# Peptides against a protein of PDB entry 5Z08, part 16

Target 1, 168 residues: chain A of PDB entry 5Z08
Amino acid sequence: RQKDEWAKKTSSLMKQLDWFIGEHLGAMLAAEELGGPVVGELMEIDPDDLSAGFNAHGKLKKATSQPDLDRRQRRIDDIWGPQDEQGQAHKRKRGADEALAASAEMRDLIEQLMNKLVEAGGDNSATYVEIPRESAAARFLVRSKVAMFHPNDARRLRLVDFGRDLDD
Target 2, 222 residues: chain B of PDB entry 5Z08
Amino acid sequence: GLPRLIDAIEEASKIPAKRRQTPIKPTIEKLTTHLYTHGASPDSLLRLADLLTLRNHLDQASLAAITRNLYPSSTVSDEVVLRFIGALGHGQLKPTLALQALFLRWLVMVYHLLENPGVLGQVYGVLFDLLDTAAIRPQLCHLLALVTRRKHVRPFRIQAILTLSRQTGGDPNLTGLLRVFKNYYPEIIVGDATKGRASAFKHPDPQWRQHLDEIQQRRSEA

## One batch from the design tools (peptide; made by RFdiffusion4, then SolubleMPNN)

Design b1_p9_2_s3 (from b1_p9_2, 4 letters changed)
Fold by OpenDDE base, seed 3:
Structure b1_p9_2_s3 (fold): chain B 168 residues (1-168), chain C 222 residues (1-222), chain A 9 residues (1-9)
Amino acid sequence: as target 1 above (168 residues)
Amino acid sequence: as target 2 above (222 residues)
Amino acid sequence: AVESLLRRN
C-alpha cells in the first residue's frame, strides 16, 4: 500500500514537473542561455520574446531580422550589440527551438541525476553526473538547492540527498 | 590550547624579531602542529586571519607556515573570507604577493566550507581586477572559476580576459577562465583564446584535502 | 536501461 501510494505520488509529481518544464521552465532557461534574465526574475517569457534577444542587462531587445549566422556561435557584439528590426519570423522559430532544446536538456539532466542517485545505493561518491557544460538547467537546479556541484569539479553534479539528512 | 598559542603569537607580532625576548619559531611550530591535528574553530580562524593579513612583525616563513596549516575544523565565516580578500593587491600595508597567492590557494581549498559562498560573488569585481597581477593569477583564476556565475559574465569582462590572454601569450589559467565564461554563454565566440591549453583547475593539494576531510569528520562525530 | 522516469510517465 505505502509503496503504491509513493509510486502514484511520484508519478503525479513527475507529470507536473514535465508539464512545468515544457510550458514554462524551458522558455525561461532558453532566455537565460540567450543572455536574458536568470530563471526566477522573469516569470513569463514568450518564445517570441526569446527571438528578440536580450541586452547586456537582460532586458528584451526589439526583434531584428539577420537570418544566416551559425546558430551556436555568436560574437559578443552579435549577442550584446544593437538589433536591427526585420527578422521576426526566423526569430520566433529560433526562440521555439531554443525553448525545446532547453526543455530537453533539463529533462535529460534530471533523468541522469535521478538514475545516478538510485544506482549509487547510498554511495554519495557515485551519485555524480558528469555534465559537459554548466547549462542554465544545471545552474537552475543548483540555485534551487536541488543539486550541488562536486566541491573540486564543476563538471560533476549530484542531487541533494534530503533523505539522508532526515535519517541521521 | 589554541587560544593561548594565538595570544602568544599576537603579542610577539607587535615586537620586531630582534627585540623579542623569546624566539617565535617554537611557538609557531606548536601552533602549526595544533592546527594540523585539530584544525581551527571559526573564532580562531578570525584571529589567525588578522595575524596573516594585518601588517605585523611576523616573518614570511612563519606566516606561510600558518597559512599552509590553516585547516578549518568547522565553517569559514564571511568575516574571515573578507579579511583575506582585503589583503589582496598592491600596497605597502598589504601582505606579499607570495603570501596572497597562498591565501587564494587556501580559499580555493576551503571554498566548500564557506558559510556563504555568495560573499565571494559580491567581491567578484575586486578579484577580477587583480588578474593582471601575474604572481597571483593562477590561484586567482582558479578561485574565479569556482565563484563565477552568470551575473559576473559581462561583455567588458570577457573582453578584458581576451585582451589579457593576448598580452600574456595565452596564459592557460586565463584560457580556463574563458571556458568557464563560455559555459554560461555557449554561443560566445572567444576565438583562438580558448583553443589553446587551459588549466583544468584541479585541487591544488590532494593531501591537504584528505587531511581537511579527516578534521571535518572528527567534528561531525563530536 | 534505466528508462527515463520522465519517459515512463
Scores: peptide ipSAE 0.021, ipTM 0.259, DockQ to the pose 0.054
Fold by OpenDDE base, seed 2:
Structure b1_p9_2_s3 (fold): chain B 168 residues (1-168), chain C 222 residues (1-222), chain A 9 residues (1-9)
Amino acid sequence: as target 1 above (168 residues)
Amino acid sequence: as target 2 above (222 residues)
Amino acid sequence: AVESLLRRN
């Protein structure tokens, strides 16, 4: 009974998470990967500031008049900018594709993290997933305190076991 | 008594206003006067919750008047709570968003009288998913601020509030809710989203609270 | 085969 309730709750939570990743988080992660604002950090991005673009560090560029809208800036504007009518379809498609890719990456990462947690059977050393890169998805999970890097290896990521901290 | 008044209103609710033999307004006024004076028992609350949440032929003014006078004389059952929660959201069978806002406000005001406050925690996801509905957001954020526990503060919900806060230009109610989240996880990087004006989630109606306390005191003396 | 928790939904 309790296992079944837990399974149902977990399933429901996973559905909600999947929905959230697909509908909201994917686009924001895609923007971060494209050099946009960091998800959860730079939240006071005025739409006008978004139009000014991001520097190589993801910081808002001062609206310098320079017309060379780097392809990257166009992508950021396509994801975060006000949708102007006509040129929108191709820009929307690319933004959507990047959001889908980011969503897939986040889903895959969460799946791996959860699977490792289950497989580890309580061994915290076995809960680490090796990540090929520090993705926006990985950084988001760490910033959100849901995941943590291995203290000596930034290529290893694990879920934070919140359940143990409640039993202590 | 209150049950007879509810009976009369239930019967009238089945009939369109234009086809009623007698105006319902006097009966609603008697009901609201009775509720104001004596409050509603758990059984009466359930019946009234059904009248308020189920589609019937009662006018919005009558429904609002009942809701504004819905003083519990005792506790509020899980069943009553779930009727109001089930009435939230969009749909042709749902009450108006204005009435839903009144229900949420009512739940905030009677939160301390819930038989099981945990019931709201069980439906936390349902409540949270409605945050995009601007018409109910103020009361919804207030209710969530009361209901939120550490277990509810999840990364996806943090990010959802942050996203919605950006989309709404920093709704003070969302900022307030985000501050509640941050109280459970101070290390959450919420950026400047919490620097803005936040709702303090004060009691929506101090006079209503005082009157509720008077009704509740009379029960303890009986 | 650890069925993907996400795929089972």
Scores: peptide ipSAE 0.020, ipTM 0.259, DockQ to the pose 0.075
Fold by OpenDDE base, seed 5:
Structure b1_p9_2_s3 (fold): chain B 168 residues (1-168), chain C 222 residues (1-222), chain A 9 residues (1-9)
Amino acid sequence: as target 1 above (168 residues)
Amino acid sequence: as target 2 above (222 residues)
Amino acid sequence: AVESLLRRN
């Protein structure tokens, strides 16, 4: 019974988290990745101001091979570039694509972090996920005190074990 | 006069020090003394900018001495500015990073004498992309702090500074630049990066400024 | 296990 309630509660929380990532956090993370405000410190940025830049209706365009720096620069120029009507539509679409990408990255990262935590069976050394880059998603989790970097390796991230802090 | 001194140095700059018939140091000293006393005209500034920015056989001490005494007697042209900007960054043909830092400092100190301050705004991207170069970052941030306008404050640049700030452990010059950005967009949250010590971007050399003002005043009275 | 939970929801 308690395991089933825990499973249901966890499932409900995961669903809520997934919704939150998709509806809100993804856009904010995308904004951060694109050099916007840092998520968690700017809970005061009206999501509508970010959403006005990241309106939801853009179809996923395939990631073209341009170097990451030039892409981010273009994304921002597209986000903050001259408000030509055609530019706005492309901007909205790109913003939506970035929000989706950020959402996917966050989901994947959370999934990996949770899976490693479960697999580790209480061994903190085994709970680390290797991250290819310091993403907005990774930084957000760390700032939110949900995750921690390995003290000697910023490419290794783990969930904060809140259960241990309650028993101490 | 100054043109003849520049001529002599230009010719000497083509020849390796070991192959020069006469030491160039006395001519450099005459040049720097002249510059200190009278400043450089726009034409002389351009010639000196070429000597400073183009690869030649002048020693670093001589180049630094010229740069330290590079007082404009009047305005600084876009062409002169662009020579110094073009000399920035990494490359075998570029001046040393130490000399580049002096050029950036010079641009900061003469910013108010630019014929067109907007020229630096046009090359803002070039300057900004060099922020990862630690040796020039302090002066570069100071120059960017002067040059930055609302149009330059873009999300990618905000993120780039934030990322670089983390990587550098919160370089106070980057924090200072972020504060400048925040002046244009108060909603920019810079996180813990702004809680740190920021550079105030004070004038690099008050004595140099005073001496420059004296040189500039003599021209207005003539 | 968590993958299956996130995919099933």
Scores: peptide ipSAE 0.018, ipTM 0.280, DockQ to the pose 0.028
Fold by OpenDDE base, seed 4:
Structure b1_p9_2_s3 (fold): chain B 168 residues (1-168), chain C 222 residues (1-222), chain A 9 residues (1-9)
Amino acid sequence: as target 1 above (168 residues)
Amino acid sequence: as target 2 above (222 residues)
Amino acid sequence: AVESLLRRN
């Protein structure tokens, strides 16, 4: 009975999380990946950043000396900028695709993290997932205190085991 | 107990070695033995941080010995962290660069025990600006590799690392840090700077880690 | 149990 209730609660929680990822978090993570606002972190605005000015949406105009950063910032402006008519459909599609990609990345990461935690059987050293990059998803989980990086390797991420802290 | 040992060392630290009635070395050995066995409580850790970071009459060997045995029995407070960060850099009142390197190494090894890891992010600029100091660069890059978040990866800092990497002939620690930056921004054009040898930022002392884990485990059982 | 939930999606 209790295991079944726990399984149902876990399933419900996972469904809610999946919904939240798909409906809200994916877009926010995509925005972060593109150089938009960091989810859940008060961005300290550097005075130098203030001097670069803000776009009409209050986003820092990064004087990106790097063309590729400019392209990404342009993508942010494309996702979050004023919807001008003609470029909108392609920009909206791109924004949607990036949100979907971010959602998928978050789901996959959570899955890997949870699986490793279960497989580790209590060995904290075995709970680490190798991440190919520090994604917005990974950073969000760390900021949320749900995950932590390996102290010596930022490519390794693990869940914070809250269950152990409750049984002690 | 540990507080009494710290009291004795604090008093001795006020007096030049030549004017001490008793050698301090036996008391330092007792302290380091105690620290090795039991670790330091948060209160003791703060007092020891003051002894290590403030100018006093303790010899460098004693300060190094304390630092090498500075096992936290619990968490590390922001105040303790800030004492060590405040001790970094050049100046007549600052600890030696060798001791600063030990402090940075210590911060790396206890990073997972910080009450608020974000405190290091708040002083990120202070840490980053010390990268030109060759004597502490290896440990500093390792600490920065742990502390760096997306908000810290700014164009001016990317350029600063690239410039310093060129000036140093591609210091592996800088290459390692630049790879961390690239993890946040894959689009960073790092040129040949990342193709070179990079530090893996491995744990500085596996034996120290194991012993710390043993001390931390005893606390959870008590 | 958690493994089965993650594999079914």
Scores: peptide ipSAE 0.016, ipTM 0.241, DockQ to the pose 0.060

Design b1_p9_2_s4 (from b1_p9_2, 3 letters changed)
Fold by OpenDDE base, seed 2:
Structure b1_p9_2_s4 (fold): chain B 168 residues (1-168), chain C 222 residues (1-222), chain A 9 residues (1-9)
Amino acid sequence: as target 1 above (168 residues)
Amino acid sequence: as target 2 above (222 residues)
Amino acid sequence: PWASLLRRN
C-alpha cells in the first residue's frame, strides 16, 4: 500500500516534471545553450533587454552590429520572444528544435541521475553519472541544488539525497 | 444553538431564493452573530465548510459573510481543510474565485489551529498548480509561504515561479514566495526576481486574529 | 527508468 502510493506520487511528479521540461524548461535551457541568459539568472533581464542580445558572459550587450551575434540573439528572441510576432517561420522551427533537444537532454540527464540513485542502493559514491559536457541542463540542476558535481571531477554529477537529511 | 441555525440554512440552501417562503438573510445574520460570539465547533465547522464549498442556492454575500465570521472555537480538522482545498480552481461546480480567495485567506488565518498542518504539505502540488490563477494568487502565495518546507522546494517549482514572475511583471507575492524558497536553499540562483518588491506575508486581518484569540481563550477556560 | 515510470500509466 505505502509503496503503491509512493509509486503513484512519484509517477505523478514525473509527469509534472516531464510536462514542465517540455513546456517551459526546454526553451529556457536552449536559450542558455545558445548563449542566452542562464536559466534562473535570466530573471534579471527585462524582456526588452532580451532583444539587445547577450555577451559571452551572458550579460546584455549593447546592440553592436556584429552579424553573428545578431543571429544568436534572434534565436534567443525566437525561443523567448512573445509568440505573437508573425516573423519568419524557419527561425521559430529552429528554436523549437533546440528547445526539443534541450528538453530531451534534460529528461535523459534526470533519468540517468535517478537510475544511478536507485542502483546505488544507498552508496553515494555509486550515484554519479558521467556527463559528456557541462550542459545547461546539468548547470540548472546544480544551481537548483537538485544535483551536485563530484568535488574532484566536474564530469561527474549526482542527485542530492534529500532523503538522508530527513532521517538525520 | 448553532446546529439549529445550520439546519435551517442547509434546508434553505436547497431551495432557490425566489422560492423560499422565508428570507434567509435574518438566519444568516443570526448565524454570523453566533459565530462571532462563540465560534464554530469542529462538527459545525465541517457542516459550514460543506455549505461554503458545495454548490447550493445561497447567495455570494451570505457565503462571504459566513466565511468572514468562520472562527473556529477549537482546532481545524484535516477534513475541513480538504473541503476548502477541493473547492479551489476553475470549474462550474466550484465556488467563485472571490470566495476561493476568502477560503485561502481563512486557511492562512487559522493555520496555527490546524490539527495536522502536514495535510497542506500533502496537497502542496494542488495549491502550487493554481499559482497562475491571478484572482487567488495573493492568498495562495501567502498560504504556500506558510506551508513550504525544504521537501517542496524543487527545481521545477523554482522555475515555475520564475517563469510566472516574468509573465506577471514581477508579482510581489511570487517574489515573496521565491524568497521563502531561497531561505531553504540560499544558493538557488534566482537572479533579480528576489530583488524586487516582495510581499511580507503579514497577517491578513489583525482584528480577526485578536477576536479569534479571545474565542480560543474562552474555550480553554471552560 | 523515466520511460518505465511514464509507461506505468
Scores: peptide ipSAE 0.011, ipTM 0.227, DockQ to the pose 0.071; fails the geometry check
Fold by OpenDDE base, seed 5:
Structure b1_p9_2_s4 (fold): chain B 168 residues (1-168), chain C 222 residues (1-222), chain A 9 residues (1-9)
Amino acid sequence: as target 1 above (168 residues)
Amino acid sequence: as target 2 above (222 residues)
Amino acid sequence: PWASLLRRN
């Protein structure tokens, strides 16, 4: 009975989290990756606005023509370089694609973190996920105090074990 | 006076060294001596900035000597700053990276004399985008450390420094800049990138600073 | 994606 109730509650929370990632957090993370505000400084970002990009102040730029290059992996020089003219339809699609990519990255990261926590069976050393880069998703989880980096390896991320901190 | 020396050098700069009737070196030495003794007025400083940043036939040693003696007698205008910033980066028309490093060093040393320090904040992106250029990175990081404000510390720039730090094996100048960023956002997760050796961004030339102060004091007494 | 976690719990 208690296990079943816990499983149902967990499932419900996971669905709510998935919804939150897809509907809200993905766009905000995409904005952060594109040099926009840190998540929490601007709560509502339209995917269409992501296509416009952000100025040096993290404010939304006026919708200027932007090249179809993925900005998430852009070098510093590519972020502020001259932008070629692109059609409005490509801009909207790109903003949506960036939000979807951010959502997918967050989901995948959370899944890996949770799986490692379960697999570790209480061994904190085994709870670390290797991350390929310090993403907006990873930074968000750590700012939110949901995850933490390994003290000696910024490529290793783990969930904060809230259950242990209650028993200590 | 200084304007006549600049005139002579400007004219000589239009002519290849092999085609000059007279060697320019004695005129450069007179210029650098004058600059060392009196500094450059705002007008002279602008003309010298053009000589240093625009493609001409002056040799690198002469350009470096002028830059090393480029003491402002007064303030440094936005226009002068923008000439030096515009000269940064890669391109056939741009000064050598060695000379660009001297310009960045100069901007660090005269930062307190800028009429509007905010001008560097406006071009922050241009400066930041050059961090991958190893030859200018030390001075560029130092300048960015002075210029950085909360508005410049953005997630993509944090990530860019972290990525570049990994790629460079932990360049101490990047670590230093990242520490400056962390002062504005203590919550920035930098992992091991901040545990390493960091540049303290000390004044590049204390003797140059002392001499600049002497030039500036003489102006306040006049 | 979330199905693997839901199967192990």
Scores: peptide ipSAE 0.018, ipTM 0.266, DockQ to the pose 0.027
Fold by OpenDDE base, seed 1:
Structure b1_p9_2_s4 (fold): chain B 168 residues (1-168), chain C 222 residues (1-222), chain A 9 residues (1-9)
Amino acid sequence: as target 1 above (168 residues)
Amino acid sequence: as target 2 above (222 residues)
Amino acid sequence: PWASLLRRN
């Protein structure tokens, strides 16, 4: 009974997390990867807004404002967008693709972290996941106090073990 | 006196070098010698800031020589600071990036003499946005390291430094600035970006500092 | 995406 209730609660939480990643967090992480605000400064980012890019202050550019395109943002837009009029639809599609990619990266990272925690059976040394890069996803989890880097190796990430703090 | 030397240079600055009746170099040498010996008053600093930052017919060597000898005899006003900040960046009317680097170096060296150090905090965004300009980045990072307070350490700026650090292969000045940010927020994950060599932001010219202190001391005794 | 976690619980 209690195990079944816990399993149901866990499943429900995982579905909510999956929804949150897909609907909200993915776009925010994509914005951070594209040089936008760090997750939490901009609460809601429409994937379409990612196509407009960010100013040097990490603020969303209004699509209609004249290109006082900060040379940096223009360069990002020039690197990432075709310059031509067909560029707006391609930019919107690209913003959506970046949000989807960020969502997938976050999901994969959380899955790896949780799997390692379960497999470690209480051995904290075995709970580390090797990350190929310091992603927006990895940074978000650590800022959120959900994950921690290894003290001596920033390529190793683990979940915070909340179970230990309950027994102390 | 110093005002008369500035008057002569101001008038000469309006005229192209080829059309001047007299060479300006001897007057510049007299000015720089006077500045080295006595420093510049607040009023003289403002006039010299205009000569250095506004487009005129003075040559780059003369402008650089004045900047290298720009010892304040007293405090540095907000107006003087804002003239130098306004001269930063890209534009047809702006000074060369080499001269801008000297201005930033000067601001670092006189930072303790600012009437209101908070003025640099108000223009923090303007300074920060110029970090992509490689020619002035070392001096910008040093100035930002002095100016940075907790209110300036924003997530987007952390990310901007991290991104620029990756793009530059870990510029030591950016690593140094990121360490300053981490002092305000120890929880900032900087990954391998902070493991590299960082600038210590040491005083750019200890001899210049010593000479400035001597000028400042002579005025307090008079 | 969560298939491994959902299979172990």
Scores: peptide ipSAE 0.019, ipTM 0.250, DockQ to the pose 0.026
Fold by OpenDDE base, seed 3:
Structure b1_p9_2_s4 (fold): chain B 168 residues (1-168), chain C 222 residues (1-222), chain A 9 residues (1-9)
Amino acid sequence: as target 1 above (168 residues)
Amino acid sequence: as target 2 above (222 residues)
Amino acid sequence: PWASLLRRN
């Protein structure tokens, strides 16, 4: 009975989390990845706004259209450079794609963190996920006090084990 | 107990060493032994932070010994953090740069025990502006590597690190910090500055960490 | 496995 209620509550929370990631957090994380404000400093970001990029103050800029391939690595000049007007439509699609990518990265990271916590069987040393980069997703989880970096290796992230403090 | 040892040291700290009736060294040794065995409670930690950061008549060896044994038994409050941050930099009322380096090293080692890690982010500018101080730069870069968030990575700070890196002949700690900045903005054209040797910002003292973990565990079991 | 919880929702 309690296990079933817990499973239902967990499922409901996961659905709500997935919704929140898809509808809100993904765009905010994408904004953070594109040079925008840190998640929590901006309440709502339209994916269309992500395409415009951000100025030195984290405010929306009219972004210039330059095509260069590594889509997540905009030059400092593109983040901080002067506003040229033209490229709006390709920008909206790009903002949506970045929000989707950020949402997927957050989901994957949460999944890995949770799986490692379960697999570790209480061994805190085994709960670390190796992250390829310090993403907005990883940083968000750390700022939220949900995850923590390995003290010696910022490429290793684990969930904060809230449960151990409850079983004692 | 620890409070009584702190009381005795606080009173002794008000008096120049030559005017003390009793040597303070035995009391410092008792304090450091107690800290090593049991750690410092939040309240004791605040009192010790004041002893370490405020100008008093304690000798540098005693202050360093306390700092090296400053194991938190619990969390580290914002107030304690701010005491140590306030003690940084140049000034006649500030601790020696050698002691400041120990404080920064301590903050690195206890970073995971901060009640609010965000407090360091709020004082990021204060920390960053001290990067020109060579004596504390290694530990400062390490702390900044932990504290840095996207909001801190600004063009003027990127340029400041690049300039300082050139001026220092490519200090590995600055190169390490610049790599942290580049993780937030991969597009940062860090010229030849990132091609050099960088600090890996490894834990300063693995044995100290292990002992801290043992102190923290004993409190969770009590 | 938490993987299956995130994929099923």
Scores: peptide ipSAE 0.013, ipTM 0.226, DockQ to the pose 0.064

